# Ledger of designs, part 111: peptides against a protein of PDB entry 5Z08

Target 1, 168 residues: chain A of PDB entry 5Z08
Amino acid sequence: RQKDEWAKKTSSLMKQLDWFIGEHLGAMLAAEELGGPVVGELMEIDPDDLSAGFNAHGKLKKATSQPDLDRRQRRIDDIWGPQDEQGQAHKRKRGADEALAASAEMRDLIEQLMNKLVEAGGDNSATYVEIPRESAAARFLVRSKVAMFHPNDARRLRLVDFGRDLDD
Target 2, 222 residues: chain B of PDB entry 5Z08
Amino acid sequence: GLPRLIDAIEEASKIPAKRRQTPIKPTIEKLTTHLYTHGASPDSLLRLADLLTLRNHLDQASLAAITRNLYPSSTVSDEVVLRFIGALGHGQLKPTLALQALFLRWLVMVYHLLENPGVLGQVYGVLFDLLDTAAIRPQLCHLLALVTRRKHVRPFRIQAILTLSRQTGGDPNLTGLLRVFKNYYPEIIVGDATKGRASAFKHPDPQWRQHLDEIQQRRSEA

## One batch from the design tools (peptide; made by RFdiffusion4, then SolubleMPNN)

Design b2_p15_4_s3 (from b2_p15_4, 7 letters changed)
Fold by OpenDDE base, seed 3:
Order: C-alpha cells, then structure tokens, then sequence
Structure b2_p15_4_s3 (fold): chain B 168 residues (1-168), chain C 222 residues (1-222), chain A 15 residues (1-15)
C-alpha cells in the first residue's frame, strides 16, 4: 500500500516535472543557449521582441551585420519569430526543435544527477556528474539551488542532497 | 510471464485511459520490473517495439518507462530495428520527438547486440536526413558515429554537415560526426566553425550497460 | 514568474 502510494506519487511528480520541462523550460533554455536572456528574465520579453534577437549582453539587438550574431539571431527568430509566412513555419519548426533539444538536455542532466546520487550511497565524492559544457540547463539547476558545482571543477555537477539537509 | 503482461498492455493500449476499467500503471510497473530482471526475448522485444512505435492510447510516461527498461535478453532483430527507425521524424502517427530520442539512445546502447549491424547502414540516408531535427540530433549523431563506414562518407554529406554545423553555430555532436568522417577522409577540412568541442560519443548510460551485460551473461550460461 | 522555485519544489518532492 505505502509503496504503491509512493510509486503513484513519484510517477505523478515525474510527469509534472517532464511537463514543466517540456512546456515551460525548454524554450527559455534554448533562448539562453542562443544568447538570449537568462531563464526567467525572458518572461518579461514580448515574443515579438525576441524576433529582433539578443546582443552579447542578452539584450535586444539592433540589426548588426555580424554573420555569427545574425545566425544566432536567425535561430532566435526561428524560435520566436512572427506567425505569418512559409519561411516562418520552418523557423517555428526549428525553434520548436531547439526547445525540445534543450528540454531533452535538461531531462538527461536531471536523470544523471539523480542516478549518481542514488549510486553514491552517501559518498559525496561519487555524486558528481561530469558535464561536457556549462549549459543553460546546468546554470539553471545551480541558480535554482537544485545542483552545485564542484568547488574546484566547474565541469562536475552534483544534485543537492535534500534528504540530508532535512536531518540537519 | 512477460507475454501475459504484454497481452494485457496491448489490450489496454486500444482503449483511451479515461475508458479503462482498471489503471494500466500497475501492469506497466510489473512489465518494467520483469524487463529489468530478465530482459526481453526477441519475440517480446518485437511486440514491445510495436507498442512503443505504433500510435496507441498509452501515456508518454509509460512508453518512456518501457523504453528505459528495454533490455534485450538475446539479440536484436532487423525487424525490431526497423520499427524504431520507421518511428523517427515528423508526422501525426509518429511518436513524440522525446520518445524518438529515447529510441535512438536505446539503439546506441544495444548496437553490439544487433543480429545484423549492417541494417543501420542500409537506412543510413534516412538517419542522416533527420540531422536537422535538433531534438534528436545528439543521439542521432552518436548512432551515426557508430554506423558510419567509408561508403557513407560522400561529398554531399560532408557538405550537408558543414552547412548544418554553420547553421547550428557549431553543434558539438555535428562536429563529432564530422571527426568520424575525417577518420575515413583525412583531407576533410573541419573548418573554423568546428573549433568547438566535439562530442566524444561516450556511452549514454554506464549503469544501463552494466545491467545489460548481467542480463546477457545469464543467456550465455543457459 | 520565478520558474526556479517550481522546479526546486518538484525535484525536492521526489526525494
């Protein structure tokens, strides 16, 4: 009975987490990866403003001619560009794909972090996941106080042990 | 046994969740537990591939849970592989891109158990043409890195990766795939756009690998 | 508007 209730609760929570990542975080994480604003700051940006893209400081760009900026901008325009023409459908599709990729990265990172915590059996040194890059997903988890970097190696990320912090 | 669990899930998959008399979740949990303990026979694996790839009324969490526990107890047939490959891409009848990414990850993890690894080489073009789909690109590049042979490394594909890499601002998975191509043709100029970190295509789940090896060892002892 | 808090709460609730 209790195991079944726990399994039901855990499954419900996993579904909610999956939904939250897919429906809310993915697009914002993708925007941050593309040089947009930090996750959460985007909520204040009009989707129409996202079509103008972001400067090196995550602020809306004026049309500057630099090809690499134009490509990131084109991706942001592809993610967030206006509804109208056939080119916008491909842009929207690409934007949706980048949001899905960011969602998948976040899901995979959370899964790895949880798995390492379970495997470590209480050894804090064994709880670290090696991350290939500092992603928007990794940064978001750290800002959320869900994960922390190794003090000497920003390529190592671990889940905050919420179980131990409740016993202290 | 496993066949009876699959029977129950197949029947439940035909019925919308709101119209089911009994929750399917306990049966899914029994299935995933059985798969984790014993793996799936070739026959069971084919039936599960159909459940995962064909449109039905199973929820995404159940499909993902089955996929995460889809340990082959034996080999993986061409038919099973082709079910998963056929499920890739965009379409109303196709699985979600998230589930497709799990399928590609699974194919990477079971690649050494394929009855005919050449089957993936035969569908190489289908896989390659999906590289523009960002949601599945990481696992797709990893699978392509395993599958790629000299015959697949063609000028048009090199150019396609270079173009897509430029369009993607240097996706590390595309850079990784281009490095695999360069192993066959050293003259490939991996341009400045590829100065980024290439993916090393490490095994996606070492624990899953270890558990698979344990299931496979039991087969060799039987 | 803080998406960080919902994520934390969801993850905390899994443990």
Amino acid sequence: as target 1 above (168 residues)
Amino acid sequence: as target 2 above (222 residues)
Amino acid sequence: GDLEAPLRLMIESLF
Scores: peptide ipSAE 0.214, ipTM 0.338, DockQ to the pose 0.242
Fold by OpenDDE base, seed 5:
Structure b2_p15_4_s3 (fold): chain B 168 residues (1-168), chain C 222 residues (1-222), chain A 15 residues (1-15)
Amino acid sequence: as target 1 above (168 residues)
Amino acid sequence: as target 2 above (222 residues)
Amino acid sequence: GDLEAPLRLMIESLF
């Protein structure tokens, strides 16, 4: 009974987390990856705003003509296809695709972190996930105090063990 | 013209001051006057960057005077930027820390004229690793405040700057840089350091800015 | 900010 209630509660929470990632966090993570504001600074990032790109200060770039050479700005410029209706639709689609990709990266990272924590059986050294890059997702988890980097290796991320503090 | 003045200074820079047949100071004054009036072209900027950053026999006062009058007439190339960045840090072949501080101040003041501002982002690690050097820290923090993007705000750098802030007793420039980092990571618990005076990273020299704008405007009209 | 706390609470509640 208690296990079933926990399983139901966990399942419900996982669904809520998945929804939160997909509906709210993904677009903001994508914006952050694209050089936009930090997740949480701009509460309503329209996926369409992702296509406009962000200036050095995390503000929406007004359509100013100077091609800023940062590789992510080239992706923004590649998002800036021709201003025809098809180009706008492609921009919106690309913004949506970046939000979906960011959501998927966050989901996968959380899953890996949780799995490693469970598999480690209490060995803190075994709880680290190797991250290929420090993503907006990884940073957000650290900011949220949900995850921690290895002290000596920023490519290694672990979930904060919230469970052990209950059994002591 | 400016190229001939640079030629004369380049040749003089190869010779110790005591062995020069002619004093270089009048030529430096002509150069600085020319730079103040007309600015430096990209080609002239590169040559002057080499004179400023490479070890030679020019005196510190002359190097500082050139740096203070180093008005770009147009854009600043990546190559020029990289000369100045390559001149930073400790070493027998490096310029003095006082001159390095002037270079960093110059980069701050001409940041909007960089052909590719992203070049500074590519060397961000090199700049960041110099934050422990107190003599250049104020200008370095200001430059980093301009250059910092989300991709640079890494946990190890957050921790490094927090540690350095504690070790320095809350340097206002480090606190200012931490505020920039906090714009990318609001959760950065800048402890009591956020309650301290933070540098606002105001323009270092409004008169220099105004004069630069006048030089830049004259080029757009020609 | 306003988003970190909900995520944290959700993750904390999974344990």
Scores: peptide ipSAE 0.213, ipTM 0.344, DockQ to the pose 0.209
Fold by OpenDDE base, seed 4:
Structure b2_p15_4_s3 (fold): chain B 168 residues (1-168), chain C 222 residues (1-222), chain A 15 residues (1-15)
Amino acid sequence: as target 1 above (168 residues)
Amino acid sequence: as target 2 above (222 residues)
Amino acid sequence: GDLEAPLRLMIESLF
């Protein structure tokens, strides 16, 4: 009975986390990876807005015609292709694909962090996940105080152990 | 008596106003006067809840007048509460949003008379999902502020309020609800968009409250 | 700021 209630509660929480990542975080993480604002500064990024690109200050460019598109904006525009009707459809699709990729990266990273914490059995040295890069996902988890970098190696990330602080 | 007035209104509610042989307004006035003087019993409340929430041929002014005089003489049953909750939201068969706002206001004002306050906690999700409906949001936030317990404060709901608060330019009712959430989880960051004035969720109608207390006092003396 | 707290609460609630 208690295990089944725990399993149901855990499954419900995992679904909520998955929903939160997919519906809210994914587009913002993708925006940060594309040189947009830091996650949380712009709360609603439509995948369609990702296609408009970001200025040198990480703000969404309004469709103003001015020519001095900084190299990042050209890369975003090149990523998003020509402004033709077919180009806009490809832009929207690519923005959605980047949001999905960012969501998948965040899900995978959280899963790895949780698995390593469980596997370590209390050995703090064994709780670190090796990350290939400092992603928007990794940075967000650290800012959230959910994860911590190794003090000497920014490629090693661990989950904060919330269980110990409640028993003290 | 009240049952006979309800019978007459129920029969009239089945007939379009243009086809009624007699005006219903005098009967509505008798009903509202009776409700103001004596309140409604649990059985009468259920019948009136059906008249208010089910699609019928009563005019909006009559429905609003009944709702404004819907003083319980005793307790409010779960069934009565669920009738009003079921009437919320968008749909061709649902009451107008203006009438729904009056229902939510009524639920706030009679919250202390619910036989089981937990019934609103069971339908918390249904209520919460209606926060995007601007016309009912003020009363809905007030009701949610009363109903919210630690079990309802979930991360996805925190985020939903934060998102909706930004979209609305910092609706003070949403900020007020988020403050209630923060009482259970102090670590909730109320961002810059929510730095606005929070609603204090004061009683919507002090005169209505006083009159309700007088009706309820007569019950305790009987 | 506004997203960090929900995420932390979700992850914390899993342990």
Scores: peptide ipSAE 0.209, ipTM 0.430, DockQ to the pose 0.253
Fold by OpenDDE base, seed 1:
Structure b2_p15_4_s3 (fold): chain B 168 residues (1-168), chain C 222 residues (1-222), chain A 15 residues (1-15)
Amino acid sequence: as target 1 above (168 residues)
Amino acid sequence: as target 2 above (222 residues)
Amino acid sequence: GDLEAPLRLMIESLF
């Protein structure tokens, strides 16, 4: 009975988390990865606006044709194509794809962090996930105080043990 | 008595104003005077809730006057509450947003007289989903501030209020509702958008409250 | 920021 209630509660919370990641967080994570604002500084990023890219100050570039687009921004522009109707459709599609990719990365990272915490059986040294890169997802989890880096290795991330670390 | 006045208004509500044999205004004035003096019984409240929430031929001024004088002499039933909740939102068959704001204000002012305050908690989602409607938001936030319990404070709702607060430039009523949420979850970061003035959700009409208390006191002495 | 608290609350509520 309690396990079933916990399972139902956990399932409901996971659905809410998936919804939150997909509907709100993914576009902002994608924006941060593209050199945009840090997640939470600009809350309303239209996936369509991701197509315009960001300047060196993390501000949305207006779609002005200026040539000094950084190589990442050029790759963005190459995927986003010329400002014709087809180019705008390709732009919108790519912004959506980047938001989906960022959402998938965040979901996968959270899943790995939770799985490692369960598998470790209370050994904090075994709770670390090895991350291939410092992603916007990883940074967001750390800023959220949900995860922490290993003190000596920024490639190792662990979930904060909310049951134990709050009592210390 | 009050039932006969309601009967006359119910019959008049079926007929367009131009086709009525008698002016309705004198009957509405008699009704509002009676309500102001004696309040409405539970049975009368239900009948009046139907007149206020169902589409009929009554004019907006008459409906507003009845709502402003809708003093319960006793308790407010779940059925009466649900009539008013069902009348909220957008639709051709629904009351005007101005009248809906008066209904929400009324629910705030009579909240302590509800037979089952939990009924509003059951329809919490319906109320919450209307927060984007600017015309009713002030009263809706006040009602939600009264109704909110720990079970309603969910991450998706926290995020929805935060998003809407930014979109509205920091509506003080939304900031006030976020402070209520923070009472249940202290870890809620009320960000810069909420550094603004929060609504204290004070009673919307102190004179109305005093008059309601006088009506309720007369019942306890009878 | 405003997004960190909802995420933390969701994850904390899973344990």
Scores: peptide ipSAE 0.206, ipTM 0.441, DockQ to the pose 0.279

Design b2_p15_4_s4 (from b2_p15_4 with F3L V11I M13S)
Fold by OpenDDE base, seed 4:
Structure b2_p15_4_s4 (fold): chain B 168 residues (1-168), chain C 222 residues (1-222), chain A 15 residues (1-15)
Amino acid sequence: as target 1 above (168 residues)
Amino acid sequence: as target 2 above (222 residues)
Amino acid sequence: SDLEPVLRQMIESLF
């Protein structure tokens, strides 16, 4: 009974997480990877600011006509902006493809992190996943205090063990 | 008494309507009348939450009638709250979205009777992620408006509301929730999303509130 | 059992 309730709760939670990744988080992570706002750091994201573009340092630049910034910004606008008719379909498709890719990366990373946590059997040293790069997905999990990097190796990521902190 | 009525409904809920020897409607009517008159004790409330949230053979009209008469005579436990929260979202084993909307409405109306209002803050994320579900969004936004604290107002949630507001053409419930967020962080840039009509999140049923107050007052006098 | 708190926290923190 308790195992079945746990399995149902876990399945429900995983479905909710999967949905959130697919519907919302993937697009935000894709925007971050494209040089858009950092998910969870930028408190002030005006839709107009999303349209104005980010400089190479992730700061809002005033709308000066640099053509390459316009393309990245249009992808963010295509992900987050109002849908105008004809020319937006290809940009929307590319933004959707990038959001799907970011969603897939986040799903895979979470799955790996969870699998390692289960496999480790309580050994914190065995809970680390090796990540090929510091992705927006990895950074988001760390900023959200869901995961942490190894103190000496930014290529190693683990879930935060919340079970121990509740019993202390 | 109420426990015997719940027993009869629990047993009937295990059997498909076509295979029941006795119609359940008269027992549901007795239950709803009892709930309207006396409310539900914490123990009865938990049992009723299970009947409402778990898949069984009760018809939607009966489940809705129970939910509409689900007056707590006392406090609402975390366990009861979690039953209703666990019933939210999409799935073949979950209640209908119409019934989920009634559960959320109920949580709004009994929010002041929660033993631990913090329990909703702990599941804030689960609630927030359901905002895309149009059928429950009005009640969900209202509940979130009550539950939201400064710790919940995060950049990603601000952005998520802004995005969903654009996608929905400025749903007034989302605009209302965004205004609640802005109360904690006035510096939140919300653009045109706040210029639209916002829900005021008024009490969903003033008559239900008054009747609840009468039931609660009888407990304080006993 | 150990994943439920983590998943819940992930959901609570991600959401």
Scores: peptide ipSAE 0.027, ipTM 0.270, DockQ to the pose 0.132; fails the geometry check
Fold by OpenDDE base, seed 3:
Structure b2_p15_4_s4 (fold): chain B 168 residues (1-168), chain C 222 residues (1-222), chain A 15 residues (1-15)
Amino acid sequence: as target 1 above (168 residues)
Amino acid sequence: as target 2 above (222 residues)
Amino acid sequence: SDLEPVLRQMIESLF
């Protein structure tokens, strides 16, 4: 009975999470990947700051290289430019495709993080997922305090163990 | 008339108080009395918005007095709105946070007179990003509660409010804003953040509203 | 059991 209630609750939570990812988060993560506003605590990210990305602590990285000004200006123009109907349809399609890709990336990352947590059997060192890039998805999970980067390796991400980390 | 009073204040604003030949206070009092009696035309509102938002030598008490009497006699243009929005945030060239709070309060009170309420929706991000600034948060949440549409209710903003709510110990204004968000997406799990007291976002000044309505009625009869 | 707090936090953090 309790296992069934937990399974139903977990399934319901996963469905809600999946819905949230698909309906909302994917589009925002896509926007962030596309140099749009950052999802989470850093709300005033100057488009220039978005190019810098986030560090392992969810803080804005200092922009080291002059990002290609032309790509940013195009994005601002794409966001604010006259929405011609044809340009809107192609932009909507591209935006939808990017949102789907970001949704898939977030789902996959969450699945990997959850699997590693289960597999680790309580070994915190074994809970890290290797991420190929610092994605908007990874950054979002860190900003949300759901995940943490490895202190010495920003390519390694783990779920925060709320049961253990509250006791430290 | 009002334009001549604004001219005199604009000229005085260029000069440090210690170097002015005449005290500006009597002219400010005449201006505020005129604004209280007649309101400000769109052209006068723009000029006053510049005086309020641009760095000048006017004292904070004078700026606050003008802002408290800034009754529109007609509509509020996008340009006027954008002057006030551009004045928000941190910076040496920006108005004080106390004055910014008065600007946000003013925008709340005149929201129904905006020529294009959608302009605030376009700068929604700029407004939302300032929620961490405690000094302006109450008025900012109220303005956001008016401005928020489904398109603005994004997961990152939901999360940002939830995080900030936890960090602030459940600020009632943030809880109120979360309830507005939940109206668009009932499935938002706000957890314990919404169990607390929420702001009802009542009109900030009922007397100011009544006086504004009287000024606006005189326009419709003319 | 161990994932419920994480999922709850994720959802509460996402919502």
Scores: peptide ipSAE 0.026, ipTM 0.245, DockQ to the pose 0.046; fails the geometry check
Fold by OpenDDE base, seed 5:
Order: sequence, then C-alpha cells, then structure tokens
Structure b2_p15_4_s4 (fold): chain B 168 residues (1-168), chain C 222 residues (1-222), chain A 15 residues (1-15)
Amino acid sequence: as target 1 above (168 residues)
Amino acid sequence: as target 2 above (222 residues)
Amino acid sequence: SDLEPVLRQMIESLF
C-alpha cells in the first residue's frame, strides 16, 4: 500500500516535471543556451563570458570551433537575424526546435542523474553523471539546488541527496 | 539673430573664461531666450550640437542652459543626432555624464521630430553598450525603449540586460527596457527581473513638450 | 524511495 502510494506520487511528480519541462522550462533553457535570460537566479554570467560569446556587433565572436556550440549559437542568429517573411516561419520552427532540443536535453540529464542515484546504492562517488558540456540544463539544476558539480571536476554532476546529505 | 549669437559663443568657446575680454553669460542668456522664443533651425541646431559636444571652454552651466532650451523649430537631422550620440560615453574629450544625460533626455523629447528615426536604430549597439553607465542609464533606457525594434532584440542583449539588472538590484529602467524586449518576443523569460517596479518611460518634461509644440505650430502657420 | 525527496525538491524549486 505505501509502496503503491509512493509509486503513484512519484509517477505524478514525474508527469508534472515532464509537463513543466515541455511547456515552460525547455523554452527557457533554449533561450539561455541562445544567450537569452538565465532561468531562475541569474547565474553570474561572467561579463567576460558574455563578451566572449557575443562581439560588439551582437554577432557571436567566432568562439573556437566547437561545432555543437556553434550550431546552437548559429541558431541565435537564425532566431534573431533579419526576418524575411519566409524567414519568420522558419524562425518560429527553429525556436520550437530549440525548445524541444532543450527539453530533451533536460529530460535526458534528469533521467541519467536519477538512474545514477539509484544505481549508486548510497555511494556518493558513484552518483556522478559525466556531462559532455556545461549546458543550460545542467546549470539550471545546480542553480535550483537540485544538482551539484563535483568540486574538482565540472564535467561531473550529481543530484543532491536530500536524504543522506542531512547525516553529514 | 541666432546665427550672430552662435558666432559670438563659438569665438568665446575657444578662449578660457579668465582670458575673455567680455563675460559670455549675457550672450548665453540672449541665446537661451532666443531659443525659448523661436527655437533653433536645422543649421543652428548643428552648430549648437557642435558647441555642446565638442570640447571647448564653455562652462557646464552654460552648456546645460543651452541644452535645456534646445527647441527645434523644425526637424532634427541625422547629423545633429549623431553629434549627440558621438558625445556619449567615457573619455577626456567627451562631455560630462551629467551633460550626456541631458542630451539623451533631449533626444527622447525630440524623437518625434527626427528626420530619420532609423538613425538611432543604426547606432543601437553604441547606445546599448552604455547601459552599464549608471549616470546616464535612466535616459538611455528611455531612448532605447523608443528605438528598440525586433531586429535589436538579440539573445546577448537580453542576457546583458538581465545580468545588469541583477548587478544593479533590479534597476526599474532596465526592467522597463526588458518589458519592451518582451513585447517583441513574449517567450523571453525575464523571471524575477520583471516582477519589480518598471519605469513607464513617461515624457520627461510635459512643459517642455507643450512649449515645443507651440514653437512647431508657429512654423506651420508661416 | 530515495528519489522522492529529490523529485519533490525539483518540483518545489520550479514552482
């Protein structure tokens, strides 16, 4: 009975989270990835990181060719670039595609973090997910105090164990 | 006439106050009275813009008095606008930040008289990059609120406003500008930055506006 | 069981 109530509550929470990611958070994260507003407490975006990302002309400084960052940032120019009429429909679609991509990234990251927490069986060292990049999704989870980076490795992210971290 | 008054002030501006043979204050008062009564023609506006923006030996009170009475009798050219924009920011050759704030206020009040309002859109980046300058931020945000179009709303600028809003503890002028951005992109998530008090960007001086309208009407009747 | 507090915190932080 208690397990069933827990399972129902967990399922309901997961559905609510999934809905929130899809309806709200994905677009927010996409905007952040695109150099828009930071979701929640505005991370101290180092003015240097902003200045590194965007030149005085509002064009992305050619950051070093990490092809995947370049693709999302090219989409900034595509989302926000000069809109021909045909470009508006493509931009709306691109914005929707970025929101979907951000939603998918957040969902995947949460799933990985949860799976690692379950698999670790209480070993905090085993709860870390290796993240390929510092994403808006990862940053959001950290800002929300839901996740934390490894103190010595910013490529490792874990859920905050609210059950165990109270014993320390 | 106004050209002769400008000539006298231009010549006096080349000379330090202590070395002038005659006090310039009476000539400034005549100029400001003339401007208040008749306004400035486009040619006179350009000359006055140079006097206001270029480094010279005029005192700050005189420059402020001219700026406060700088009523256009006609339109405001791109050249005049660009003189004032070029005078913005930090530098030893630039006007004081207090005077720059008056220039920005003036541009807000005469925005509807610009021959080409698009000129401000072309220099949008220059204006936007000055938002960190607290002394001019209120007037700068107001001007940007008028000038902002969809093409100017870019992710980096959204982020810059949000960052600056956080750093300033939620400056109402930045919140107001962010609301303008949100009008073009409703999907912009401004979070708590917009929950605060925002500037409504009301006309800075209703009496100045009324007097400007009276000067402009006299031209249409002539 | 261990995920419930995490999920609750996630939801409470978002709403």
Scores: peptide ipSAE 0.027, ipTM 0.227, DockQ to the pose 0.026
Fold by OpenDDE base, seed 1:
Structure b2_p15_4_s4 (fold): chain B 168 residues (1-168), chain C 222 residues (1-222), chain A 15 residues (1-15)
Amino acid sequence: as target 1 above (168 residues)
Amino acid sequence: as target 2 above (222 residues)
Amino acid sequence: SDLEPVLRQMIESLF
């Protein structure tokens, strides 16, 4: 029973996270990687738009906040894009491709971090993932206090263990 | 006159200090006094730029003293500017980073006398790529703050400043430069990198400015 | 499970 409830809860959380990465975070991370704004701790995602994303039964509502992301992406595109229609179309396509790439990178990083935490069996030294670069994804997880760098090696990242790290 | 003093220093610069028949210090003092009183003509300024930027046997104190008294009596040519820009960075043939910081400070102080301010905009990338060099970063950020135009504010440069700001613990000079970028694109969310104290890029030496103005006024009256 | 607090914190930090 508890394992099944945990598996259901974990599955629901992973679906919510995957949705959030695909619909919101990927574009913001892509903007950061391209030299745009840093995703803050408080994502100026209108808390009302995020709260509207979850019904009382834990089902994802279609986040109505797509318009503001589209507006923000349009602003980024208006700032950095060529002024010609062909250049705008190419830029929009490039922006979409970069958002997909950033989403994939974030998903992969989270998966690696979670897998290492499970595999480590409580050995904190074995929970580190080697990252090829300090990506926007890695920085976001650290700013959000979800992950931390190794104190002596900024290429090693681990999840914060909220259950154990508070006791050490 | 100034040309004869430069001739003597150029010849002395070819010889190691231990092999010189006469001390160069008195000639350097005469040069710096002359520069302080009259400034340097465009021709003299170019010759002095070569003495300052090319590897020779002059001591660092003499080079610094010449740089601190390098008042243009007229305009500053693109050639003179490019000599100083070409002297920046790391390398065995480059001047010391301390002297490079003085050159950047000088370029800031004479920016309004450049024949073509656009020349610095053409070498913007070279200047920008040196921001990781801590010893010259304060003066480099100040110069970039003067030189930056909308065409230079690019996504990759915004990210480079943000990354370097994080790595440096929020250097106020980088924060100041990032605010200059934000003036061209207000939509740049600079996050926590701008919560820190930014440099205001004040004039590095008000007394030097005043003395430069006096030298420049004497030329307009002649 | 050691991942539940982490996932919960991730979601709470994101939302």
Scores: peptide ipSAE 0.027, ipTM 0.232, DockQ to the pose 0.026

